# Peptides against a protein of PDB entry 7UQJ: the designs that were tried, part 199

Target 1, 160 residues: chain A of PDB entry 7UQJ
Amino acid sequence: PELYQNFNITPPRGVLFHGPPGTGKTLMARALAASCSSDERKITFFMRKGADILSKWVGEAERQLRLLFEEAKKHQPSIIFFDEIDGLAPVRSSKQEQIHASIVSTLLALMDGMDNRGQVIVIGATNRPDAVDPALRRPGRFDREFYFPLPDVKARFKIL

## One batch from the design tools (peptide; made by RFdiffusion4, then SolubleMPNN)

Design b2_p20_8_s4 (from b2_p20_8, 14 letters changed)
Fold by OpenDDE base, seed 5:
Structure b2_p20_8_s4 (fold): chain B 160 residues (1-160), chain C 160 residues (1-160), chain D 160 residues (1-160), chain A 20 residues (1-20)
Amino acid sequence: as target 1 above (160 residues)
Amino acid sequence: as target 1 above (160 residues)
Amino acid sequence: as target 1 above (160 residues)
Amino acid sequence: MDEEVEKLSLEAAEELSKQA
C-alpha cells in the first residue's frame, strides 16, 4: 500500500528491479522498506538470494519458499526481496533442470496465491531481466519493472 | 583478544553474523578487522565465500580450507571471514551430499583444532542461521551469534 | 584508452582485480568507469557475475558471453566487469567439468578476439587469483593484476 | 573522523543490539 501510494501505481504483486549489479537495487529495496515503516506500522522485510535458495536447500527450496511466503503473510505488512532472482528462476532452457522447474513452479504458485488485498509485496532484483523466466514477468506476478542504470559518480553520491 | 576486549565477551573461536543480506555483516566484519588493527598490530583479514568454496574447488575445498587456516595461523592475529557460510556448510539433509559432508567435517575439525590461545577468529556471515549445520553452532565453534536487523533509514546513514 | 591514460599503463585487454571480498573491487571498477566517462564520451559498463553465468545459463553461457562482448563492442567505449570471475572460469581441475571447460574456452576466444584497437576493457574481480584458470592470466587476456588489500579504516574512507 | 565513524558504527551496532 504505502509503496504504491508513494509511486502512484496500481499495487502489483511483484516488482522487478533490474540493472547492473551495485546500481543500488538492494539498497533501494531496503530504503523503500524503511521509508514505508512508521513507528505504528513496521514493514517486515524478508530477503533471500536466488543462488542461495538453489544451492543451500537442495530438495527443500520449494518448502523454504512456502515458509517464506507464510512468514511474510503472518507479519503483514511485509516485503519479500529476492536478490539475484534470475538465480532462483532462470529461463526453463534444458530438460535436465527439474529442480529449477520445481522451484519456478512453486514461486509462480506462491505469487498467484497472494491475495491482491494482502500486504505482501515481492521485489525481485536481477542484473538480467531476460534470464528471469517469462512466466514470472506476467500480470499478477512481477508486473512492474524498474530499471537501475549505472549511476554516474554524482548520482552515486546521492544514493550513498 | 582485542575484539573481545572491545565487546567484553568471552573469546569465542567463531562468531556468527546473521541477518538479511546487505545489513552490513560483511562491512561490520571488516570494520572490526580495521578497528582491531593498530600500527603495531595489524590483523590479517582472510575472506572466503561459502558458495565459492563449493563451486570453485570441486574436490579441493577441504584442502583450501586447511590452507586458509594454516595461512591465518601463520599471520596471527588473523580473522577468517566466511561470507554466506550457509553455502559452505548447509544442514546435512540428504545422503547424496557427500561433498558437503566432507567440507563440513573439515571445517569442524579446523575450528576444533584452533587453540583457544590462538589469535585466529572465525566470523561466519549468513542470511539463514538455521541453514548452517548445527554442529558448527556448538561451543568451541560458532558459539556467539550477532543478529543484524534491517537498519531503518536513520541507522543506514550511520553505517555509510 | 582513458583508463590507461589515467593509470599510465600499456592498454591491457583484461585487468584482474584480486583481493578479499568488499575491498572495493566492484566499487573501484565502477568508479573507474564513471571517472572515464565524460559528457562527450560515456563509457558503457557491463557487469556480470561469474556464478550467475554458470548457474543461470546452463547450456547458454557461451552464447551469453558472446552476446555480452558483441554488445560491449557495439557500445564502445565499454567496460565488461566480471565480478567473481573465478566462479566463471575456475581452474580446469576435473575431467567432468565440460561445462566449465566450454565457458572458459569461450571466454579465452572472446578475449583473444578483442582487437587491441577496440575500446572494450575487461575487468575481472576475484577473491582468489589462483582459482582463475591460468590461461586467462596470460598476455593478451588478464595481463594486468591489481591487488586490493584490506584497507585500514583510513584507506576505506578514501574509496567511499 | 575515523574514530567518530567507528564510534557511530559501534553505537549503531549497540542500538541495534538493544532493540533486539
Scores: peptide ipSAE 0.000, ipTM 0.206, DockQ to the pose 0.025
Fold by OpenDDE base, seed 1:
Structure b2_p20_8_s4 (fold): chain B 160 residues (1-160), chain C 160 residues (1-160), chain D 160 residues (1-160), chain A 20 residues (1-20)
Amino acid sequence: as target 1 above (160 residues)
Amino acid sequence: as target 1 above (160 residues)
Amino acid sequence: as target 1 above (160 residues)
Amino acid sequence: MDEEVEKLSLEAAEELSKQA
């Protein structure tokens, strides 16, 4: 938020973190939440997994997404992080396609309904950007994308 | 691949990374993919979670495994990484046992059908090697096992 | 265990690690397992995810929890780590509420049945302490809570 | 900004990988 304000840049409604798994998308989303959080201005970080939205929230996923966005709005400044957002992608069953279409439609509507002046940033993380519904990647939604490369072998060996 | 070629070692069809969770199994699998990937010879890294094979691919899991192996073969050299491969293990319900038996049988057949000369490495990661179907741990499948010890407290505190 | 014994502190039956996701709760639980594990006294680390208890163990979750605690007791000293323990929280379906009530009731009974002199520590990790059933947070259960702050950006950068 | 985000992303990846 503050970084975007300082540059008069309209904060994107959504940022897509994409890259190979374990490239730190989840951690970066959290680091951004921490870095933007001062003692005076705590950012509330909301995390959900795409797969959990489908599996845990069967039949209530839309409502839970709405509640999540409402809660994030209530606790501004906030970050909503969707980990494995491609996990909203339907598996090849017609029933899962319908569930996906409904959940993705709800997420689209929620992102479209966000006032860009609100201090709610949505971060989606995926290992498969091409498996994310293209409608989510349009302007006013996940309209900025950050590629998380595999840390080079050296960076990873420093992790050992 | 190159490491195995340099030593005239037949690359294992499958490598089981086992150890306590958070010992870097997933990271190591990716580091291996990156280390074996040069600018000239990019390794394609395919990742699937064992739990996702059961939960997401209900009724299509076998077909999706086949497609995964076909895609990995098409994009050689490649690594197929199965994270939480013990998540294919059936829970004690008869229905889940049947699903497991079918999926594991398919995975066995796919691993058996791999030409060892193919540049497809399968890495399975588990926190519970004993919960992995013993048939997967036989020669020609996950026939090499790497234990990932808990990083010592000092290594972990360097992670703080 | 040893740390608590050295100070004549009754080891808590359960410790709740709470904080934003990826604050190292899972890692810390494992680090504690490693730190308390010497070459002479290996601590057995058991990990389960709250979501997996519901999703994987449908209809057998209670029995699997009992078996887990029995196995942990058999392999003392041991740590049982429940990752995403708030994932035991029901989704808004009446069926999931009943499953939750039963599973949580079983976990409560198992924690209550632990002899505090046993070398079994239970660690629950959550990103949402308020979503954890308050009954689990009572004395003799998850009666100690550790907040895992977001590592500051600097701490995260030192994790590189 | 993109380089800092990439750097932070790498750093975050490394932390997750160390935490995982």
Scores: peptide ipSAE 0.005, ipTM 0.184, DockQ to the pose 0.029; fails the geometry check
Fold by OpenDDE base, seed 2:
Order: structure tokens, then C-alpha cells, then sequence
Structure b2_p20_8_s4 (fold): chain B 160 residues (1-160), chain C 160 residues (1-160), chain D 160 residues (1-160), chain A 20 residues (1-20)
């Protein structure tokens, strides 16, 4: 949030962090959430894993997503971070496809239903940006994407 | 590497990065690997997930760990990064406990069998340091531990 | 600190983090400082901005740098982080050039005067590595450099 | 904005440095 205000950029509703595993997507999201919190303006950080949404919230995932967004709105300014958001993609089964379609549809509706005046930012992190439903990557959703490159090996050698 | 020498501390063979999810453990390990590579001295970075060791390497995990350490030694100086190393902890099933015990025992033997002159560093990242087998946290193994706190809100305000 | 020793690489006295704004240079420097502190060995982290050295320390910058290095030595093991170290470069004025030359000369002398046995690491972060005085980038000073790539511009717009 | 992000990164890092 404050990162966007620091750039005088209207904060996107959703930001996709993508890049190879261990490029710091989750760290950056946490650091952003932390960095947007001043002594005057504490940002509430919510974190969920994409795989947990499908596996732990079986039959209630849509409701849990709604509750998460309501809680984030109640504690605004806030960040919702979805780690491994590509884990919302159906692993090979038709029953999972229908559940996935419902969960993704619910997430889309929740992101679309956020008023731009709401100080809720959604960050998704993935190692597989192409496994993220293209509907999530449209304007008003995860309409911003950050590539976290593998630090080039030469660059990596220089931090030691 | 160089950060330890600046403190005249004998480089541990293994380093445990621990802290809440998204505190930058994997990024840091990657950045460390990158930082240790100069134009003159390229460090080879190997990455594995703890969950992949248990799930993808079923029946070959010990062999794959040995091959990984051999390859790291062949390409020294090198870093082996185990992301989610707590994923080597048994998920509550007796069959997984026996497989886990064998895999952890193999990892212990590989870490103990590294010559201190070998330029192979092992980094483990976990969100659950207490779920990491205490045997892995002993001197000569993951004998150094780094806490990646959730940047407290005040702390986060300082990264932006 | 320990990361350098893990590679049996002589720890550089200084490390330059470079890359576009918001690539995590400052975060990384701090996470390194944090990671180098164990329960047994707390590392003291000192932070200064390059622009503050020129603007806030007018007429005392050299003395403040000396005090900083003395304090870092007193609290060793320690890290001195200079954020925006390119801010030590003179903005186009002859009076600033002379002040800059004195400040940079003092920083050079302080870095050169550190005994390699001293557990003080200096990290400089910049968005403009070519604006950093080449004398600072020589062996025994900021002799290690890390590139923090921009996440692709579309990506950067999305972290904000 | 850059200054706030920088400041937040610095504070996070100080607190990381204090906690680590």
C-alpha cells in the first residue's frame, strides 16, 4: 500500500509476484506489508497458501475466502497475501476442477467487489505464473505482475 | 561465506534459516548464493524442497541426496539449499516415519561426511524450526541458525 | 559474516548492493545483518543514508563517519549499512565536490584502516553503481558487488 | 513513497537485526 503511495501510484487491487522458487516473493510481500506500516498506520497482514485453500477448506473455501476479505476490510489498511496461488489450479481431477472453478470465481468476485477506496491489497505469489487462471490476471484483479528473477549467478556471488 | 569470514567465525557447514512464512529465508539463501559468486569464483547453487525429498523421491530419496551432495562437491564452491526443510518431518504416519528416519539419517551422514575443507554450504529454510529434527541442528550440521522475524511493523516501515 | 566463512572466502570489507530502486537492497542488507546474529553472537547493525552524510552532517561528516566506524568496532561483530551510497556523489557543485572528496577520502581511509581481523562489515546500497566513486569499488573496500535486477517494469508497477 | 518504502525497509531491517 504505502509503496504505491510512495510512488504516487494508485495501489493495484492485486499484485502477482512470480519467479522461480526462492526469489523472495513471499519475503517481498511480507516486507511490503511491514514497510507500509508506520507507527501511525499499522497494516494488517493476512497470509494464506493456495494449496491450503483447496485442501484445508474443502467445502468451505468460498466462505473462508469471503471471511478473509471481510476481516481484511475490517482491519484496513491491510494486505492479503496468497502464497503459492498457482496451488488454486486444479490438480488432475474433474471434481477438483469444479471446486477450483467455484473458488477462483469467488476470489474474482471478491477482488472485483473491493471498492478502490478500500485499503486492501491482494498479493499473489507463484512459481508458475502461467498456471494462474488468466481471469485472475485481468485489470482490477492481479493486474500488476512482478518478476522475481533468479539473481544471476554472478550477482549471487557478489553478496558473499 | 564472506560474511562469516568478516566475523572471523568458522563457516558452519549448515545454516538453518527459520522464521514465519514469507520472512525471506529462501530469498536470503538465494541472495547469499548469488553474493558468494564473484567473477573469479562462481558458486553453484542447488535447490531442493523438503516435501519433494519425501514425496517425489520415494524409494530413492537417500540416493538422490547422495547424488546432490556429490554434484555439489564436484561443482564446489557450492550451496545446497533445502527449502521447507521441516517437510522432512513425518506427516503423522508410521510408514512415513521410517522413510523420514532413513532420509534424515542419510542427510546427517552426508553433512557429517563433508570435509571442512570442502566448499559446500548447506542452507535449510523452515517456518517451523522445532519441527526440524534436533539431530540436524547439532554442531557440524545446521549448527548456525538465523531467525527471520516477521519484520515488526516498525521494522517494516524502515525497509520502505 | 558467517556466509563468507562458509565459502572460505576472505570476507570483503565492503559489499556493494546495486540495482534499480525497490529491488530489495536495503532489505537484503538488513536481513544479512539479522541473519548473522546468533543467540551467542549478536551483530550490531548500523545504518546511514548517503544523502544524510552529505546533508545532515555538513561540516562534521568525516567526524561522524569516524565515530560510526569506532562505534561499529566497539560493538563488533557489526555491520555498517550505507543506503543510497551514491548520494555521497557530488550533485553538480564545486563546493560539494570538495566536501564529497573529503568524505569519500575519509570513508576510504576508514575502510582501508579496518584490520581484516576486525569483525566490521560495510554494505553500500545504490541504484546507480556507476555514480559510486570507483575508488570505493577497489579491492579492500566495496570489492564485492551484487546486482539486484529490476523485476520487469510491468512487474515493478505491480509491487507498488 | 520511495522514502516511506525505504524507511519501512530500514525499520524492518532494524527490528530484524534486533530480533536476530
Amino acid sequence: as target 1 above (160 residues)
Amino acid sequence: as target 1 above (160 residues)
Amino acid sequence: as target 1 above (160 residues)
Amino acid sequence: MDEEVEKLSLEAAEELSKQA
Scores: peptide ipSAE 0.000, ipTM 0.266, DockQ to the pose 0.108; fails the geometry check

Design b2_p20_8_s4 (from b2_p20_8, 14 letters changed)
Fold by OpenDDE base, seed 3:
Order: sequence, then structure tokens, then C-alpha cells
Structure b2_p20_8_s4 (fold): chain B 160 residues (1-160), chain C 160 residues (1-160), chain D 160 residues (1-160), chain A 20 residues (1-20)
Amino acid sequence: as target 1 above (160 residues)
Amino acid sequence: as target 1 above (160 residues)
Amino acid sequence: as target 1 above (160 residues)
Amino acid sequence: MDEEVEKLSLEAAEELSKQA
């Protein structure tokens, strides 16, 4: 929130963190939540795994997503972090595809329904950006993308 | 490598990175591998997921672990990173427990068999340190532990 | 500390973290401090801003640096983190240049004076590696460098 | 956000460097 104000840039609602496994996407999201929190302004951090949305919330995933967004709004300023958001991508079975399509559709609607004046940021993390539904990557949703490269040899810190 | 020498402490062969999900354990391991590489001294980084050891290497997990350690030794200095090492912890089924016990026993033997003069470091990352077999946490194995706290307010990085 | 010993590499005394603003340099330093702490071996973390060395310690900066290194040695194993270390670089005024030159000279002497067996690591973070005095980047000082790339332009914009 | 993401990545790398 404060960073965007410094740059006179409209803050995105949704940010996609993508890159190979172990590039710090989940850490980054937590750090963001922490850094945006001051003593005067605590940011509430909500974390969910994409796979947990499918597996733990079987038959109630859409309702749990709605409750999550309502809770985030109630406790704003807030960050919703979806780790492994590609876990919402359909597994190749038609029945699972329909369930996934419904969940993704619900997430789309929730992101679109966020009041632009609200202080809720959504971060999605994935190792497979191409497995994220392109509809989630449109303006007003995950319209900002962060590539977390493997620290190559040059970004290879001499931690020796 | 170099930091341990500063402390006049016997370098551990194994380092356990533990902390809540999204505290940077996997990123840290990659950054280490990167940092320890110079132009003159490239460190080879080997990464495996704990769950992949069970799922992808069904019936060959012990062999694949041996091959991994041999390859790491061949390409030393090397880092072996086990992400989600708690994925080697038994699922409460007796048959899986036996398989897990065999895999863990193999890993223990491989860590114990590392020549103290060898340039191979093993890093294990977990969100559940208590789910890691205590035998892996003994001296000569994962004898050093790094807690990755949730960045609290003080570790709240200015993600400005 | 311990990883350097595993590789039979002389541990650096100083590590320079550099990269654009908001690339996680200060976070990395704190995470290091946390991770190197075990229940049995707590690492003491000392943080100073480069600009604070000039502004808050006016006329006593050299003394405060000495006290900092002494305190770090007393509470070893320790990490000294200088955030914004380029803030020690002279602003183009001759009088400030002299003060900066004295402070940098003191820091050089303190880094050179660290017993190679001591358990104190110095981390400097900067957004401007070219503004860091080359003398600080020589062997035995900040001889290891870590580049924190901006997660590419696409990534940058999304965290705004 | 980049600063803290990189900061966390850096803290993680620094933690590794200190552990190294």
C-alpha cells in the first residue's frame, strides 16, 4: 500500500509470483505482509494453498473462498496469499475440471468484486505460470507478475 | 563453507532449515548454492523434494539417494538440498512406515558415510521439524538447525 | 558460519548484498541472523544504517563503530549488518568527504583487525554497489558479493 | 513489495551465507 503511494501508481489488486521451486515466492509474500505492517497499521496475512482449496474444502471450496475474502475485508489492510495457485488448475479428469472451473470462476468473481478503495491485496504464487488460468492474469485480477528467477551463478551470492 | 571457518566450529554435514511455510527455506538453500559458487569454484546444487523421493522413486528411492550422493561427491563442492524433508516422515500406514523407515535409514547411512573432508553439504528444509526423524537431527547428520521465523514486526523488512 | 567450514574455504569476514531498492537485502541479513541461531547457539544480530552512522553519530561515528565491533566480538557468534552502507560514501562536499574518508578508514581497519578465528560476520547492503568504496570490496573485507536482481520489470511493477 | 521480497530472498541468502 505505502509503496504504491510513493510511486504514484495505482496499487494492483492481484500479484502473481512465479518462478522455479525454491525461489522465495512464499517468503516474499510473508515479508510483504510483515513490511507493510507498522505498529500503527498491522496488515493481516491470510495464507491458503491452492491444493488445500481442492482437497480440504471438498464441496465447500467456493464458500470458503468467499469467507476468506470477507474475513480479509473485515481485517483490512490485508494480504491474501494463495500458495501453489496452479493447484487450482484442472487435473485432466472432466469431473475435476468442472469443479476446478467453478472454483476458478468464484475466485475471478471475488477478485473482480474487490472495491478498488479496499485495502486487500491478493498474491498468487506458482511454479507453473502457464498452468494458471489466463483469466486470472487479466487486468483487475493478477495483472502484475513477478518472476522469481533461480538465482543464477551471477546472483549466486558467495555464501561461501 | 567460509562462514563456518570463521566460527572455529566443525562444519556440519547437514543443516536443517525449519520454520513456518513461506519463510524462505528453499530460497535460502538456492542462494547458498549460488553464493558458494565463484568463477574458480563452482558449487553444484542438487535439489530433491522429500515427497518426490517417495512418489517418483517408488521402489528405487534408496538407489536414487545413493546415486544422488555419488553424483554430489563426483561434482564436489556440492550442496544437496532436500526440500520438504518431512515428506520422508511415515504416513501412519504400516506398509508406508516400513518404506519410509528404509529410506530414512538409507539417508542416515549416506550422511554418516560422508567423508569429513568431502565438500558436500546436505540441507533439509521442513515446515515441521518435529516430523523429521530425530535420528536425522543427531550429530554428524542434520546437527545444525536454522529457524526461519515468520518475519515478525522487527524482522519486518521494509518491503517498500 | 558452519557452511564455510564444510567446503574448506576461508570464511569471508564481509559480504556485500547489492541490488536495487526493494530486492530483499535487509531481509536476507535478518534471516541469516535468525537461521544461524539455534537453541544452543544464539547468534547476536547488530544492525546499523549507513546514514545513521553519519547523522546520529555526528563526531562519534568512529567510536561507535569501534564499540559496535567490540560488542559483536563480546557477544559472538555475531552478525553486524550495515544497511545502506553506501550512506558511508562521501557526498561531493570536501568537508563531508573528509569525515566519510575517516569513517570508511575506521571500518576498513576494524574489518582488517578481525581475528580470522573470530565469529563475527559483517554484512553490508547497498542499492549502489559502485558507490561503495572499492577498498571495502577487497579480499579480507567485503570480498563476497551478492546481487539481488530486481525480479524483472514485470515483477517490479506488480509490487508497486 | 520488491524490496521486501528481495529482502526476504536476501535474508534467506544471508542466512544461508551465515550458515555457510
Scores: peptide ipSAE 0.000, ipTM 0.287, DockQ to the pose 0.058; fails the geometry check

## One batch from the design tools (peptide; made by RFdiffusion4, then SolubleMPNN)

Design b2_p21_1_s2 (from b2_p21_1, 9 letters changed)
Fold by OpenDDE base, seed 1:
Structure b2_p21_1_s2 (fold): chain B 160 residues (1-160), chain C 160 residues (1-160), chain D 160 residues (1-160), chain A 21 residues (1-21)
Amino acid sequence: as target 1 above (160 residues)
Amino acid sequence: as target 1 above (160 residues)
Amino acid sequence: as target 1 above (160 residues)
Amino acid sequence: RIERRYSDETVEAARAAAASA
């Protein structure tokens, strides 16, 4: 948030973290939430798994998404992190079409309905950005993409 | 790969990473993939969750496993990482027997069918190695096991 | 464990790690397990996801919880880590009431049945402490709560 | 610089998450 304000850059509504699984996308989203939390400004971090929203809330997934965005809006500044967002918003051409279409449409509408001035950042994490509905990757939605490369050897030596 | 070639050791077809969850099994698998990737030889890392193969592909899990192994074979050198493999291959004595039995049998056959010369490493991660079908832990399958201890205090201070 | 013994403090039976998802609750639980593991005293770390206990063990969740606590008791010193405990023990007012009520009741009874002298620590991790049944947050259960703030920049640099 | 820091922070955050796992 602060960085974007200081640079007069419209903060992206959505950031797509993509890259191989376990590259720390989830952890980066958390670390971002934390780094943006000062003692003065606690960032509220919401996390949902894409598959869990589908599986736990069959028929209520849309409502749960709405509630999530409303809660995030109430608790600004906030980060909504969707882990495994490809599980939530598969490409429309996938044969499980109709239920996914409504959830994707709801997520699109919620992202579009976020005021640019809101201190709500949506982070989607996926291992398969190409499996995410391209409509979510458009400007004003997940319009910034961060590739999480596999930790190279140097990153590995820091893990070891 | 290179380490095993240099030591004239037949690389294990499968490595079981076991240990408490969060010990970095998934990360180590990735770090292994990364460290084995040189600029000259990029290792392709495939990841699947055991539970996802069951849940997402009811009735097609076998086919998805076959496709995964075929894709990994095409993209050698490669690592297939099964996270939560106990979810894919529970011990046969568990009452959800029949569907699991076919998936386990398929995974066994796929691991057995890997040519020893293939640069495909299968890494299974589990928190419960004893919940993994013992047939998977036999020589020529997950024949090497790495315990991921909880990061000790020193590892904790590296995390902190 | 050792810290509590040295200070003549009754170790909490349960510790609730709460905070934004990906703040390293799972990590800290593991790091705690590891830090409490010496070469002389290996701590056994058990992990379960709240949602998995419900989903994988429909009708046997209570039995699985009992078995988990029995196993943890056999393998003292031990940590039982419930990740996403809000998925296991949602507030009773949630519409999936009856099945959750029995599981919560079982978990309550198991936590109450732990001898204070037992070297079994239960760690629940949640992103929504208010979504956890308040009965679990009472003294003698999850009676200590640790907020995992989003890893601040310093915690981030220690992760770096 | 931010991207590299983010990649490093992500890797380290991945380490922390993995060490949490």
Scores: peptide ipSAE 0.000, ipTM 0.298, DockQ to the pose 0.027; fails the geometry check
Fold by OpenDDE base, seed 4:
Structure b2_p21_1_s2 (fold): chain B 160 residues (1-160), chain C 160 residues (1-160), chain D 160 residues (1-160), chain A 21 residues (1-21)
Amino acid sequence: as target 1 above (160 residues)
Amino acid sequence: as target 1 above (160 residues)
Amino acid sequence: as target 1 above (160 residues)
Amino acid sequence: RIERRYSDETVEAARAAAASA
């Protein structure tokens, strides 16, 4: 929120970090949380894994998401980092649509319900941005995306 | 492999990266793979997630581990990176002991079966080193450990 | 030195990590330092910032560089990592030429004075390789270069 | 067991390098 308030840009409600696994998406999210927190203004960093939300909270995932967003709002300024968000909100047309539809709908509603004035940023990380429900990638949700490429292979060869 | 062959150091069969989530363990492993590969001598980087091995290959995890190590040996010099290795090889005394015992035993045997002349390095990453089976942390297995701490808040001020 | 002696490659006296800020140059340098050290053979990692050398040691930067290289030699095997080396050794044609000329000359002399048998590796990191004095990028100095690319530019526009 | 701890400064620099990306 504040990071973007300072740019006079309507803060994206969500930022999608995408790229091959181990390109530093999670590290970047933590680094952002870190850089945005001052001594006077600590950012609360909430980290959840998409697959963990599904597996640990079967039948309660929607409630846990609501609680997470409420907790993030209570502890604002805050960052909610969803690692492996493709595990939480897979493409709707997947065979798991029935299991994930309510969770995706809840996440969409929670992201849509975030007042632009709220000091809550949602960061999703995925290795497969195309495996994330396109509805999450619309304006007002994960409307900003960052590609984390592999460190250039040519550059890697020069390190030795 | 080559990195350690070159130091006349008995290459550790495994290196454990541990520390809080998003401290760059996976990035570091990729960075190491990149830094160890030259134009003439490419390191093959195999990345697997502990939980993925368990969930995708129930009853075949042992075979998939064997295939992974064989493939790594065929494509040597190589790095096998196990992200979230605590998900693959939890402490044996856990209630999941019966399910994981064969996988842990297979991984132990594969690590023990790595000839010291093999150009295969195994890197395990975990947020919970104490959740990794102590047998994996013995000499000749994951016998080297790297702690990835949280970036201290004080250093953040110097990078802005 | 030893890392490269082991590849039957004339050890570069220096390695230049270059690429946009936050691409993991510093992380990689530390990873290399960590990977190259063993229980029996700890690598001493010296980290300095180019701008810090200039700003903190005005008129003593040359002496501090000499001391750093002497200390690195005393604690070999060692890595000297210069973060933001463009701040230490800017292109000579800059308006700061008169102030930096002696520092650049000292760094060149120190790098040239490293015996190939010395177990000291110098790593420079910069966001602007073209802002580094070309004399530092010659064979026997920072003669190996690694490009750390941005995550795809389309993604970068979304981070801001 | 070789416990190599990255100095706090190391991880800090890595995170802030990541933050500046």
Scores: peptide ipSAE 0.008, ipTM 0.333, DockQ to the pose 0.057; fails the geometry check
Fold by OpenDDE base, seed 3:
Structure b2_p21_1_s2 (fold): chain B 160 residues (1-160), chain C 160 residues (1-160), chain D 160 residues (1-160), chain A 21 residues (1-21)
Amino acid sequence: as target 1 above (160 residues)
Amino acid sequence: as target 1 above (160 residues)
Amino acid sequence: as target 1 above (160 residues)
Amino acid sequence: RIERRYSDETVEAARAAAASA
């Protein structure tokens, strides 16, 4: 919330973090949550793995998504972070099409149903932006994309 | 590299990064690789996901681990980063014990076989340190553990 | 600490993280502190803002720097993180030259006075590496620099 | 100046991630 206010940019409903594995996508999402959290205004951070939603809740993934968005709305301002979102909403490929299509459709509807005034930001992280259903990458959904490049190998991390 | 010299600590053969998901474990490993790389001394960074080694190379995981360590030794100084290492070397639990035991034993042997003077560092990242085989957490293996706490919600992430 | 020993690299007394605002410089510093901390060996993390040292302690900035380094030495292994270090050690520009020169000279002396065996690492973060006094960027001081590129401009705009 | 009010920790990890690209 505060980050968007500082830039006079309309807060996206959804932000896609994409880039190679281990480029800090999930860390950035947590950092956003913490940075936007003040003593007066705590941001609630919801983290889910895309693959875990499919694997843990076989047949209930759509319901779990709805519950997640309801909980996020109840605890707003909120960030919903989907790690490995390409595991939740893979590009429509033939063999598992119906289940994936239902989950994608549910996520689309949930993102579209977020009031423009709602203090819920959705962040998706993926290593494969091209494996995310293009419908999720449209305006009003994950309409903003952040490439997390590899830290330049020349960038001598003096860290350790 | 340099941080450990300052501490009069024997350089670990392995470092375990552990903490909640999205606390920057993988980012830190990449940052270390980049930081330790100079124009004169490039560090080769090898990244593998623990689960990917098991899934892509069913029945060849041990061979792939050996090849990885050989390649890292050939291209030293090197960092081998295992993301989600708890997926590669889960705690010995009963039902899939033999395959997991072989992989753990191979990884133990490879880490033990690293010359103390070898310019190969192994970094394992996990969200569940207790799910990593305790044998990997012993001296001469992943003998140093780095807790990546959640960025304190109060810690206004001055990231960006 | 351990990573530097493995690479036969002299441990830096200081590491400069530089790059655009919000590229993860301060996160990395904290992640380093957390990463270098084990159950057996806790790393003490000292965080200071360069501008806060100047603004809060007008006429005592040098003393506060000395106290910070003494405290870090007392609680070693330690990381001293200077956020916005260009605010602490600006490039020598004419009008406030004397006070800034004293602070820079004090910081130089403190970094030079760190025993090569001392378990204190100094990390400076800046958005403007060219605004940091070049004397701080010399060998034995902030002699390693990490560029934190923007997540690709397309990436940055989706977060905000 | 995008004063990204992320915690310095998350920004640095993201920067380090970005620097390793």
Scores: peptide ipSAE 0.008, ipTM 0.382, DockQ to the pose 0.050; fails the geometry check

Design b2_p21_1_s2 (from b2_p21_1, 9 letters changed)
Fold by OpenDDE base, seed 2:
Structure b2_p21_1_s2 (fold): chain B 160 residues (1-160), chain C 160 residues (1-160), chain D 160 residues (1-160), chain A 21 residues (1-21)
Amino acid sequence: as target 1 above (160 residues)
Amino acid sequence: as target 1 above (160 residues)
Amino acid sequence: as target 1 above (160 residues)
Amino acid sequence: RIERRYSDETVEAARAAAASA
């Protein structure tokens, strides 16, 4: 709502930052959180790594995701940044353990359960957009994608 | 020489980029490579992840480092960027296996063996500069450190 | 006035962001526009590329600049960002075609014609500040300059 | 200091995303 009103845009719940490693996806997400923070209105920035959620919280990843989204809602306006999101929600393969399917399903449900009136943005960063489950890239989830090209000098000139 | 002239700096062999995750350390390193590349003079950019060197090349990591430095020398002017360098060369602990000590010793020797006349810059990026072996932070190695703070908006306003 | 109050700065009409390519000049300009936008006060951000104004609008560049400044005034508080401004307003050389001189003269007149009470900021970004016509760098025009060094940390601190 | 290595679209959209946050 208000955060979207500040930028005159319709609220995407999720944004996918994709591009080669070291193109500044994480930096951009942090920059956004900072740039939208005023003295009157601080944006809370939550950062998680996809692989860390899987490795640190075997069997608790779904709970950790729920807690993260609850905390983000509690501290809204907020940004949830998933670094290396392809590690958390890889494309569903017939060989994917039920655990990964459960995590993806939980993330989908959490993104779908966000009220459009909520001031929670989810940013996913990946080097491999095609390695992210297409279900996450549907409308109401990571429905906006932003390509972070390698800095060629010319591409940088586009940005500088 | 010329690579350092392009930066208007005396030639450090190694530069440590440190700061919180997602502050753009890797982005900067790539930026430097691109900005110092002209049509007349292309900078070759070598990127490695510290953890990848340990995990992918168990028992061959020293050889891979040697090959990397040889390739960088062959393709000079060049930048070697180590992302998450604290993963490659963590602080020596009594619990560190001989393997980690050998890798660190190899990296030290390679950095010491770089001719100051060589156009090879080594950039290490870490979120934990204090987790990098102090031996790497000595003169002639990563002797310049650059802190990448979190983007704060207030600090941006101070510059306008 | 209020745009400058939001920045806690005395109103420069123009700010020159200069530094090597890929140092985040355009990103900063954009981030400033966003950070100064509140729920109560949205900043309109106009972006143009110097080379695009010359190439797309042969013989119409002066008109396009006038229209841009009118639109920015209409939508104040606003930021006009000129990316690659050295392409639009290169240093006057004896070899510069009358066309470039006319464009520069138009830009000068537009910047001079801005009421200091107007809430229009002009940000120019260049990799070559010395390639920008010194007439643009005079008081009441791009009278504040911000160096975007290759992000060494200090340069980031200067902008963060 | 965020190096804009991002397309203007990416930054605008990242802003849009931040605005959406």
Scores: peptide ipSAE 0.000, ipTM 0.334, DockQ to the pose 0.070; fails the geometry check

